# Peptides against a protein of PDB entry 5HB3: the designs that were tried, part 21

Target 1, 150 residues: chain A of PDB entry 5HB3
Amino acid sequence: RQMQDRCMSEYNQRIRNAPEGSIDPFRMACYKIIGRCDLSNRSLDGLQTDVNDWIWLQFNLARETDRSLELAGESYGLAELQASIREIGLKHFPKTAAEDTNGSFGMFFYLQILAGMFEQAIAYLYPFSYVDAVHFAIALTYYGLLRPVD

## One batch from the design tools (peptide; aimed at target 1 S43)

Design b1_p17_4_s1 (made by RFdiffusion4, then SolubleMPNN; from b1_p17_4, 8 letters changed)
Fold by OpenDDE base, seed 5:
Structure b1_p17_4_s1 (fold): chain B 150 residues (1-150), chain A 17 residues (1-17)
Amino acid sequence: as target 1 above (150 residues)
Amino acid sequence: SAEEQFEKLLKEHLASL
């Protein structure tokens, strides 16, 4: 808690007082990840990143804990991440097999699985790859993550 | 937004495949 509070204080001070571009992007990233500063902006400005980095960041910033336990002024939990993934899916991924031009459906399936959206993930995958959907459904059911339909 | 950034990164990723 003390470290986090210090990070937040330093982050706020630097944002207010430092000239634009004078702050080390890696340092700012540390404040964001460790200090949970400015969670409304879930990007790493000034850093070269890829999709994997984005995924890593979102899941590290998201907390599964109760919002009441969040020490930061801003809260970002799994529910918010799931909502973001749903929105991303609607905007940027194929909705049907006929719309799939580049095989990107797999990435959206992957995001949904990571976010614990198992039923939605299987339902989404099914029209793209029946065999894979069945295999994942069996596996998820085995681990108690998917409820079989009676 | 995080979503807009993802869109950009996704486009870049798909272009690299």
Scores: peptide ipSAE 0.346, ipTM 0.883, DockQ to the pose 0.752
OpenDDE base, seeds 1, 2, 3, 4: peptide ipSAE 0.334, 0.337, 0.336, 0.340; ipTM 0.879, 0.880, 0.878, 0.881

Design b1_p17_4_s2 (made by RFdiffusion4, then SolubleMPNN; from b1_p17_4, 8 letters changed)
Fold by OpenDDE base, seed 2:
Structure b1_p17_4_s2 (fold): chain B 150 residues (1-150), chain A 17 residues (1-17)
Amino acid sequence: as target 1 above (150 residues)
Amino acid sequence: SAEEQFEKLLKEYLASL
C-alpha cells in the first residue's frame, strides 16, 4: 500500500506536470502494473507490444484483491476481464465453424480458458474441434475445474 | 479501450500466422 500510494503520487505528478512525451513509457508501465495507476486505461502507451503482451497485462491488472484496499476507481478484477473477453468474442471471433475463415477460434478459446471461463470455452470449442473439446473437458473435469453434467 | 487495442493486436497476430 505504501508503494502504491507513492506510485500514485508520482504518477499524478508526472502526468500533470511533465512535458508531453518526456515520460519514460516503461516507467509509466511500472506505475500501472505495480502501482495500479489509471486502470481505466489498460494500455501501455509509447511501447511496442503484441497480443501476448496485451493478454499478460490484462490478466495481471485483473487482480483478485480486497476491493476495500484498492484506491477509489482503481478496481479491476477477473469478472470485469471476463466481461471484456465476452465482448471481444462477440465482436472479433467466429460464432460457428461455418464462420471460421482463419482458425482464429483457438485464440478465443485460449482467452476463455485463461479467464477461467471453462464451461463456455469448451462449449465454444466443441463445434470447431470436437476431439480437442472433449480432451479439454476430460482434463478440466479431472482437475475439478469443470463440473460434469448430471 | 482495451478492446480496441486488442483488435489492433489481434489483426497483427492473425496476419503473422
Scores: peptide ipSAE 0.314, ipTM 0.871, DockQ to the pose 0.755
OpenDDE base, seeds 1, 3, 4, 5: peptide ipSAE 0.276, 0.310, 0.303, 0.306; ipTM 0.840, 0.868, 0.862, 0.862

Design b1_p17_4_s4 (made by RFdiffusion4, then SolubleMPNN; from b1_p17_4, 8 letters changed)
Fold by OpenDDE base, seed 5:
Structure b1_p17_4_s4 (fold): chain B 150 residues (1-150), chain A 17 residues (1-17)
Amino acid sequence: as target 1 above (150 residues)
Amino acid sequence: SAEDQFSKLLEEALAKL
């Protein structure tokens, strides 16, 4: 908590007072991740990142915390991330096997699994890979993450 | 938006495959 408060203070000070382009992007990344500063911008400015970095960042920022204890502008939870992933799926991933031209369905399945959207993930995977969907369903059920049909 | 950022990164990733 003390570290977080310090990061927030320093972040705000630097954003307001530092000359443009003079801020170390790695330091700013630390303020964002540790201090949860400016969660409306879930990117690492000034750093070259890839899709894996993006995924890592989203899940680290989307902590399961009591939102009532957080400032409104600095709250970001799993529910919001799940909503974002759903929107990404609707816009940027194939909905059917016939629409799959580049094999990207696996990435969306992966995102859904990471976000705990297990039922949706299995349902999505099924038309692309029946065998894999069944195997994942069995495994998830074994670990108590997927509810069996009564 | 976060979605737009991901879309760009995804396109870049797919282009490398």
Scores: peptide ipSAE 0.272, ipTM 0.840, DockQ to the pose 0.704
OpenDDE base, seeds 1, 2, 3, 4: peptide ipSAE 0.254, 0.266, 0.262, 0.264; ipTM 0.830, 0.838, 0.834, 0.834

Design b1_p17_5 (made by RFdiffusion4)
Pose (drawn by RFdiffusion4):
Structure b1_p17_5 (pose): chain A 150 residues (1-150), chain P 17 residues (1-17)
Amino acid sequence: as target 1 above (150 residues)
Amino acid sequence: EKLLRNVEEATRVLHEA
């Protein structure tokens, strides 16, 4: 309780609203991670990072809490992470094979799998490669990670 | 290495869920 308050406030007063270009980029990153500061802007600004670093941060900042009472600020768990993966799909990735030329649909399928969006990930992949979709579904169904129809 | 890291980190979140 104490640390979260001190760390959150410290980050707002003496880092976010501090002179720009003065605070080490990695230090700001360490605070965002350790204290989960500013869950509204989950980016690694000022660092030479790639898409995998961005993906990692989304999960790294995600925490699951019992759905019974409030959290300090806004919650960020698997549910919110999935909502974010969904909008990235509509905005940046195709749904039909005609919209894809480079083989990028695989990235979105990969993202949905990471987020546990198993039903949606298989349904998304089938139009691009039914063979792979069929077998990935077999792998998931074997461990019980695919909700079937009654 | 970064792909494996994403898988490990995502597995953690799924286990918590």

Design b1_p17_5_s1 (made by RFdiffusion4, then SolubleMPNN; from b1_p17_5, 7 letters changed)
Fold by OpenDDE base, seed 5:
Structure b1_p17_5_s1 (fold): chain B 150 residues (1-150), chain A 17 residues (1-17)
Amino acid sequence: as target 1 above (150 residues)
Amino acid sequence: SKLQRNEEEAQKVLAAA
């Protein structure tokens, strides 16, 4: 708690007072992750990141915290992450095989799986690759992650 | 490669998100 408070204070101070371009992006990342500062901005400015970095950050920020102890603006959970992934999918990923020019459907499938959106992931994959969708459905069912339709 | 294309698309998503 003391560490979080310190991080929040330092984060706010640096954002307000630091000369432009002088802030160490790694330090700012630490403040964001440890101090949970400015959770409305879920990106790491000034760092080159990939999709794995992004999703890792999302999960770290979406920690199950006691919502009663968090300020309303500082809460971010799995449900919000799942909503974000859904929105990203609708905007940036192909909806049908005919729209898939770059084979990017696999990335969106991957993101949904990581976020625990198993039913949606399988449903999405099905029109792109029937065989793969069936195999994943079987595997997920085996591990109790997908409920078979009665 | 398919992987490279997926990474490029991911970057677009990251930029938008």
Scores: peptide ipSAE 0.041, ipTM 0.655, DockQ to the pose 0.055
OpenDDE base, seeds 1, 2, 3, 4: peptide ipSAE 0.031, 0.032, 0.035, 0.033; ipTM 0.660, 0.647, 0.638, 0.664; seed 1 fails the geometry check

Design b1_p17_5_s2 (made by RFdiffusion4, then SolubleMPNN; from b1_p17_5, 9 letters changed)
Fold by OpenDDE base, seed 2:
Structure b1_p17_5_s2 (fold): chain B 150 residues (1-150), chain A 17 residues (1-17)
Amino acid sequence: as target 1 above (150 residues)
Amino acid sequence: SKLKRNEEAAAELLARA
């Protein structure tokens, strides 16, 4: 708590007093991740990031609602992340093999798996690669992450 | 919405990949 309070104080002070663009992006990232400052903006401006960085950040910022003693009015948890992944998929990834010009289906599958969207991930992968989908389904079932249809 | 902004950020990253 003390660290968070300090981070928040520093963050607020810097945002108010620092010239635009003068704040180190890495420092801002620290305030966001450690201090949970300005969680409404879940991007790292001024840093060269990729999809892996993005998803890592989302997981770090996401908190389970039940444990969040944080009276923070807006909760961002796994459900919200999953919703985000779903929306991203709908807008930016191929829905069918015929639409897959760039071979990007694997990335969306990957994101879904990371987000724990196992059933959806398998269903998505199947039309692109039924062999891979079956293999993953078997593996996920083995580890208890996918419920077999009785 | 906050979700939309996050999605847009992700989309931008995906477009660069």
Scores: peptide ipSAE 0.238, ipTM 0.830, DockQ to the pose 0.040
OpenDDE base, seeds 1, 3, 4, 5: peptide ipSAE 0.204, 0.134, 0.213, 0.145; ipTM 0.814, 0.779, 0.822, 0.785

Design b1_p17_5_s3 (made by RFdiffusion4, then SolubleMPNN; from b1_p17_5, 10 letters changed)
Fold by OpenDDE base, seed 4:
Structure b1_p17_5_s3 (fold): chain B 150 residues (1-150), chain A 17 residues (1-17)
Amino acid sequence: as target 1 above (150 residues)
Amino acid sequence: SKVKRNEEAAQELLERA
């Protein structure tokens, strides 16, 4: 708790008082990840990030914290992450093979899998690659992660 | 490149998150 409070204090101080461009983005990232500072902002400003970085960050920020201990503004769980992924998917990823100009469907499938959205992931993959969707469905079912709709 | 596409997707994801 003391470390977290210190991180929050330093983070807030730097955001407010540091000249533009003087803050080490990596240091700020550390405050965000370790100190859970400003969780409402889920981006890392000043860092070149890829999709892997983004999803890694989201998972690190998403914690099943006892809701009782985290301030309401700091609670970000798996459900919220899943909601975010859905929203992102609707906006930025192809819905059909015809819309897939960049081959990005695989990335969205990957994100959904990471977030535990297995049924949705398979349903999404199916129109792009029937064979792959079936294989993943079988695998997920084997591990008890996919509930077959009767 | 696959890398550029991922970066663009990430940036888009980050900007809209």
Scores: peptide ipSAE 0.063, ipTM 0.711, DockQ to the pose 0.058
OpenDDE base, seeds 1, 2, 3, 5: peptide ipSAE 0.055, 0.044, 0.046, 0.054; ipTM 0.694, 0.614, 0.693, 0.690

Design b1_p17_5_s4 (made by RFdiffusion4, then SolubleMPNN; from b1_p17_5, 12 letters changed)
Fold by OpenDDE base, seed 5:
Structure b1_p17_5_s4 (fold): chain B 150 residues (1-150), chain A 17 residues (1-17)
Amino acid sequence: as target 1 above (150 residues)
Amino acid sequence: SKQELNRKAAQELLARA
């Protein structure tokens, strides 16, 4: 708690008082991740990141907290992350093989798997690669991760 | 390349956030 309070104080001070472009982006990242400052901004400004960095950040910012104790809009757990991934998928990833020009369907499949969206991931993969979808479905079922539809 | 796909995906994801 003391560390968090200190981080918030320093973050606010630097955001308000530091000259533009003078703040170390890595330091700001630390305040966001450790201090949980400005959670509405889910990106790391001034840093070059890839999809792995992005998803890692989202998981770290997400908390399994008692929702009853959190203010509205500040709670962000796995369910919210899954919803975000779904929305991103609808907007930015191919829906059919004909729309896939760069093989990005695999990345969206990967993100869904990481987020535990197994059924949706398999359903998404199926029209792109039938064989792969079946293989993953079998494997996920074997490990008890894929739930049969009633 | 895989790296290029990764960078593009990251940009798309960040743009959404």
Scores: peptide ipSAE 0.099, ipTM 0.751, DockQ to the pose 0.059
OpenDDE base, seeds 1, 2, 3, 4: peptide ipSAE 0.096, 0.097, 0.129, 0.087; ipTM 0.745, 0.753, 0.770, 0.739; seed 3 fails the geometry check

Design b1_p17_6 (made by RFdiffusion4)
Pose (drawn by RFdiffusion4):
Formats: structure tokens, sequence, C-alpha cells
Structure b1_p17_6 (pose): chain A 150 residues (1-150), chain P 17 residues (1-17)
């Protein structure tokens, strides 16, 4: 309780609203991770990072809590992470083979698998490669990670 | 959002490889 309050306030007063270019980029990153400060802007600004660093941060900041009472601020769990993956799909990735030339649909499938969006990930992949979709579904069904129809 | 813009820029760089 104490540390979350001190860390959150310290980050707002003495880092976010501090002189720009003064605070080490990595330090700001360490506070965002350790204290889960500013879950509204889950980016690694000021660092040489790639898409994998961005993906990692989304999950790193995610935490699951019992759905019974409030959290300090807004919650960020698997549900919110999935909602974010979905919009990235509509905005940046194709749905038909005609919209894809470079083989990028695989990235979105990979993102949906990471987020546990198994039903949606298989349904998304099937039009691009039914063979791979069929077998990935077999792998998931074997462990019980695919909700079948009654 | 800033996070979404960063993702888009990084995705473009990744696909350009």
Amino acid sequence: as target 1 above (150 residues)
Amino acid sequence: SASEEQFERLLEEYLAE
C-alpha cells in the first residue's frame, strides 16, 4: 500500500512532470514496470525497442485480480489486453488472403495466441492456411484450450 | 494513443526486414 502510493506519486511529480530530457529513459521504464505507473500509456519511449518489446510490456504490466472488488485506478488484466489486441487486428492486419501479400497475418495470429484468444486465433488463421489452422486447433483441443460447439 | 502509434511504427519496421 505504502510503496504503490509513494511510487505512483513520485513518478507523477518528479518524473512525468519533470524537465524533459533530464530523467534517464531506462529509469522511467523501471518505474513504469515496478510500480505499474501509467497503465494508460504502455509504451517504452526513449528506448531503442522493437515490436517484441512492446508486446512484452503489455503482458508484463497485466495482472489478474479476483473479480470481487476495486483496484487503485483502472484495472489492466487479460481482458483489457485482449481488447487491445482486437483493435490492433482491425486497424493493422488483414482478414482475407487478398489483403495479405507479405505473410504478415501470422503476426496477428501469434498475438491472439499469446493473449489466449484461441477460438478467435484459429478462426482468423483458417482463411490464410486451413492446414495450419486445423492442426493448431488439434494441439489446443488436446490440452483443452479450445471451446467447442455443443 | 501513444502506445498504439509506437506499435504501428515498430510493426512497419519489423515487416520491412

Design b1_p17_6_s1 (made by RFdiffusion4, then SolubleMPNN; from b1_p17_6, 5 letters changed)
Fold by OpenDDE base, seed 3:
Structure b1_p17_6_s1 (fold): chain B 150 residues (1-150), chain A 17 residues (1-17)
Amino acid sequence: as target 1 above (150 residues)
Amino acid sequence: SKSEEQFEKLLKEALAK
């Protein structure tokens, strides 16, 4: 708690005192990832990243916050990440097989699985690939992550 | 959100590869 407060203080001080664009992007990334500073902005500006880096960042930032830590700063958990993924899905991924022009449905399925949205992921995949959806459903059921349909 | 916009950009780049 003390470390987080100190990090937040340093972050705020640097943002206020440093000229715009003068802060090392890697340092900024450290403040976000380690210090959980400014979690409202979950992007790493000024760094060359790919989609895997983005995914990694979102899941690292989406940590379960103890109630005690919520009082000290911004909270961002799995629920918020899941909400973000839902929004991304609505905006950027095909809703039906007929809308699939670039084969990106698999990426959205992957994101949903990573976020623990198993039922939604299977339901989403089903119209795109029946066989794959069934296979994943079986696997998820085996691990107790998907409730069998009664 | 800015993060979502970044994802969109990265997604497009990923799909182009």
Scores: peptide ipSAE 0.296, ipTM 0.855, DockQ to the pose 0.844
OpenDDE base, seeds 1, 2, 4, 5: peptide ipSAE 0.288, 0.292, 0.293, 0.295; ipTM 0.852, 0.855, 0.855, 0.855

Design b1_p17_6_s2 (made by RFdiffusion4, then SolubleMPNN; from b1_p17_6, 6 letters changed)
Fold by OpenDDE base, seed 5:
Structure b1_p17_6_s2 (fold): chain B 150 residues (1-150), chain A 17 residues (1-17)
Amino acid sequence: as target 1 above (150 residues)
Amino acid sequence: SKSDEQFEKLLKEELAK
């Protein structure tokens, strides 16, 4: 907590006093990840990243904690991330097998699984790959993560 | 959001490989 507060203080000071673009991108990344500064902006500018880095960042910034433990501007929970993933799915991934042109459905399935959206993930995967959906459903059920339909 | 836009860009780049 003390380290986080210090990071926030330094971040706020720098964003007010430093010329635009003068802050080292890696330092800025530290403020965001460690200090949880400016969580409304979940991107890292000035760094070479890929989709895997983006995924890593989103899940590291998300916290499964009570919002009462953090300031309003410092909170970003799993529920918000799940909502974001839903929106991403609607905008950027095929909704049906007929819309699938590049096999990207697997990535959206993966994102949903990571976010604990198991029922939705299986339902989404089923029309794309019946066999895989059944296999994952069995596995998730075994570990108590999926409730079978009556 | 800016993050969503970044994801879109990165996704396109990934799918182009």
Scores: peptide ipSAE 0.288, ipTM 0.854, DockQ to the pose 0.843
OpenDDE base, seeds 1, 2, 3, 4: peptide ipSAE 0.283, 0.286, 0.284, 0.285; ipTM 0.852, 0.854, 0.853, 0.854

Design b1_p17_6_s4 (made by RFdiffusion4, then SolubleMPNN; from b1_p17_6, 8 letters changed)
Fold by OpenDDE base, seed 5:
Structure b1_p17_6_s4 (fold): chain B 150 residues (1-150), chain A 17 residues (1-17)
Amino acid sequence: as target 1 above (150 residues)
Amino acid sequence: SVSEQQFAELLAKALAK
């Protein structure tokens, strides 16, 4: 808590006082990840990152706990991340097999699985790869993560 | 969001390889 408060204080100070772009991007990343500062901006500007880094960041920022348990001034949970993933899916991934031109459906499936959106993930994958969808469905059902449907 | 936009860009780069 003390560390978090310090991070937040320093973050606010630097944001207000430092010229734009002058703050070390790695330091900013620390403030965001450790201090949970400015969670409305869930990106690492100024850093060379890839899609895996993005994924890592989102899930590290998200908390599965109740908002009431959040000690930070800002709350960002799994539900918010799931909503974000849904939006990403709608905008940037094929909705049907016919729309798939580059095989990117797997990435969206992956994101949904990571976010615990199991039923949606399986439903999404099914038209792209029946066999894979069935395999995952069996596994998820076995572990009690998927509700069997008609 | 900015984060979503960043992801889109990163995804595009990844798919281009």
Scores: peptide ipSAE 0.365, ipTM 0.873, DockQ to the pose 0.872
OpenDDE base, seeds 1, 2, 3, 4: peptide ipSAE 0.353, 0.358, 0.355, 0.359; ipTM 0.869, 0.870, 0.870, 0.870

Design b1_p17_7 (made by RFdiffusion4)
Pose (drawn by RFdiffusion4):
Structure b1_p17_7 (pose): chain A 150 residues (1-150), chain P 17 residues (1-17)
Amino acid sequence: as target 1 above (150 residues)
Amino acid sequence: EEEYVDEKLAEFFASLE
């Protein structure tokens, strides 16, 4: 309780609202991770990072809590992470094979799998490659990670 | 956050060209 308060406040007063270009980029990153500061802006600004670093941060900052009482601030768990993956799908990725030329649909399928969006990931992949979708569904069903129809 | 994600995905899509 103490450390979360001290770390959150320290980050706001002496880092976010501090002179720009003065604070080490990695240090700000270390505070965002350790203290989960500013869950509203889950980016790695000031660092040479790629899409995999961004993806990692989304999961790294995610935490699951019993759905019974409040958290300090706004919650960020698998549910919020999935909601974010969904909007990225509509904005940046195609739904039909006609919209895809480079083979990028695989990235969104990969993102949905990481987030545990198994039903949606298989349904999304089938139009691009029914063969792979059929077999990935078999792999998931074997371990019990695919909700079937009654 | 959205601009950061656009940038990273744009770099990823350019790598496929």

Design b1_p17_7_s1 (made by RFdiffusion4, then SolubleMPNN; from b1_p17_7, 9 letters changed)
Fold by OpenDDE base, seed 4:
Structure b1_p17_7_s1 (fold): chain B 150 residues (1-150), chain A 17 residues (1-17)
Amino acid sequence: as target 1 above (150 residues)
Amino acid sequence: SDAALDELLEKAFASLE
């Protein structure tokens, strides 16, 4: 708590007093991740990032909070992340094998798996790669992550 | 967050072409 409070204080001070772009991006990242500062912006500005960095950040910032205890503050948890992944899927990824031009279906499958959307991930992968979908389904079932349809 | 991911995905897709 003390460290978080210190981070918050320093973050607020720097944002107010420092010229735009003058703050070390890595320091700002630390304030966001450790201090949970400015969680409305779930990105790391000024850093070269990729999709893996993005998803890592989302998981670190996401909290399963008991909504009953949280006052009107913005909550970001797994459900919100899953919703974001669904929306992104609809926008950016092929829906059928015929629409697949660059093999990007694998990335969407990957994102769904990371977000715990196992059934949806397998269902999505199936028309693109039957063999892979079956293999992943078996593996997920083995680990108890995929419920067999009785 | 979604806008950032949009950009990242576009970049990633461009690299696959």
Scores: peptide ipSAE 0.216, ipTM 0.787, DockQ to the pose 0.677
OpenDDE base, seeds 1, 2, 3, 5: peptide ipSAE 0.203, 0.213, 0.214, 0.214; ipTM 0.779, 0.784, 0.785, 0.784

Design b1_p17_7_s2 (made by RFdiffusion4, then SolubleMPNN; from b1_p17_7, 9 letters changed)
Fold by OpenDDE base, seed 2:
Structure b1_p17_7_s2 (fold): chain B 150 residues (1-150), chain A 17 residues (1-17)
Amino acid sequence: as target 1 above (150 residues)
Amino acid sequence: MEEQLDKLLKEYFESLK
């Protein structure tokens, strides 16, 4: 907690007072990750990142906390992440196997799995890759993460 | 919807072409 508070303080101080071009983006990233600073901006400015970096950051920043205890009144949890994944799915990813032109369905499946959207992920994957969907369904069921209908 | 993710996915999709 003390470390988190220090990170928050340093982050805010540098954002406000640092001369232009003097901010080390890696240092700021460390403060953001450790301190969960400025949750309205869930990106690492000044860093080259990819989708894997993004989803890792989102998952890392997502917390199921009592919103009343959040210092800045900002909350970001798994529900918000899942909502973002749903929205991006609707916008960018094929909805049916017939719409798949570049094999990008796997990325959306991956994002859903990381977001804990297991039933949706399996349902989505099934028409694209039956075999993979079955294997993942078996594994998820084995670990009690998938809830088959009785 | 996250603008950053949109950008990253666009780049990802371009890489698949």
Scores: peptide ipSAE 0.317, ipTM 0.840, DockQ to the pose 0.684
OpenDDE base, seeds 1, 3, 4, 5: peptide ipSAE 0.305, 0.297, 0.314, 0.311; ipTM 0.836, 0.835, 0.840, 0.838

Design b1_p17_7_s3 (made by RFdiffusion4, then SolubleMPNN; from b1_p17_7, 10 letters changed)
Fold by OpenDDE base, seed 5:
Structure b1_p17_7_s3 (fold): chain B 150 residues (1-150), chain A 17 residues (1-17)
Amino acid sequence: as target 1 above (150 residues)
Amino acid sequence: SDEQLDKLLKEYFESLK
């Protein structure tokens, strides 16, 4: 708690007092990730990032705490991330094999797996690659992550 | 709207061409 308070203090001080562009983006990222400072802004300004960095950040910033314990603040957890992934899928990724031109279905499958959307991920993958879907289904079932449909 | 993610996905799709 003391370390977090110091991180927040330093973060706020730097945001207020530092000239624009003088703050090390990596240091600011550390304050955000470790100190959980300013979680309303989920971007790492001044850093070159990719989709992997984005998803990693979302998981790190997501709280595992039950919504019931968090007061009036916007809580971002796994459920919200899963909702975001669903929306992304609808907007950017092919819905059928016929719509797939660049093989981008694999990325959406990957994002769903990372977000713990195992049943949906397998269902999505199945029309694109039957063999891969079956193999992943077997593996996920083996680890108890996929619930068999009754 | 995750504008950042939209940008990143656009860049990703461009990298696949």
Scores: peptide ipSAE 0.246, ipTM 0.816, DockQ to the pose 0.685
OpenDDE base, seeds 1, 2, 3, 4: peptide ipSAE 0.231, 0.238, 0.238, 0.236; ipTM 0.811, 0.814, 0.813, 0.814

Design b1_p17_7_s4 (made by RFdiffusion4, then SolubleMPNN; from b1_p17_7, 10 letters changed)
Fold by OpenDDE base, seed 1:
Structure b1_p17_7_s4 (fold): chain B 150 residues (1-150), chain A 17 residues (1-17)
Amino acid sequence: as target 1 above (150 residues)
Amino acid sequence: MDEELDKLLDKWFESLE
């Protein structure tokens, strides 16, 4: 708690008082990750990031809290991340193999797997790559991550 | 929708072209 409070204090102080261009984006990133500062903004400002960085950050910031105990604050957990991935999928990724022009389906499959949407991921992959979908399904089942429908 | 992810994906797709 003390460390978190310190991080929040320093983060807020720097955002408000630091001269323009003097903020070390890596330091600010540390405050965000460790101190969980400003969780409404789940980005690393001033850093060149990619999709992998984004997803990594989301997992670090996501917390499974008992919603019953959460004060009126916005909770960010796995469910919210999954919702975001679903929405992004609808917007950016091909829905069918016929729509796939660039082979981008693999990225969406990847994001779904990372977010624990295993059933959806396999279902999505199946029409694009039957063989791969089967292999992943076998593996996920072997590790108890895919629930076989009885 | 996560605007940051949206932007990152746009960049990624641009890189594939």
Scores: peptide ipSAE 0.288, ipTM 0.826, DockQ to the pose 0.555
OpenDDE base, seeds 2, 3, 4, 5: peptide ipSAE 0.190, 0.184, 0.199, 0.187; ipTM 0.785, 0.783, 0.788, 0.783

Design b1_p17_8 (made by RFdiffusion4)
Pose (drawn by RFdiffusion4):
Structure b1_p17_8 (pose): chain A 150 residues (1-150), chain P 17 residues (1-17)
Amino acid sequence: as target 1 above (150 residues)
Amino acid sequence: SSEEQFTRLLEEWRAEH
């Protein structure tokens, strides 16, 4: 309780609203991670990072809590992470083979798998490569990670 | 921002593949 309050306030007063270019970029990153400060802007600004660093951060900041009472601020769990993966799909990735030329649909499939969006990931992949979709579904069904129809 | 960083990084990733 104490540390979360001190860390959150410290970050807002003496880092976010501090002189720009004065605070080490990595230090700001360490506070965002350790204290989960500013879950509204889950980016690694000021660092030489790639898409994998961005993905990692989304999961790193995600935490699951019992769905019974409130959290300090807004919650950020798997549910919210999935909602973010979905919009990225509509905005940046194709749904039909005609919209894809470079083979990028595989990235969105990969993102959906990471987020546990198994049903949606398989349904998304099938139009691009039914063979791979069929077998990935077999792998998931074997462990019980695919909700079948009755 | 988070969304802008992702869009930029996705474009760079596509260019490399």

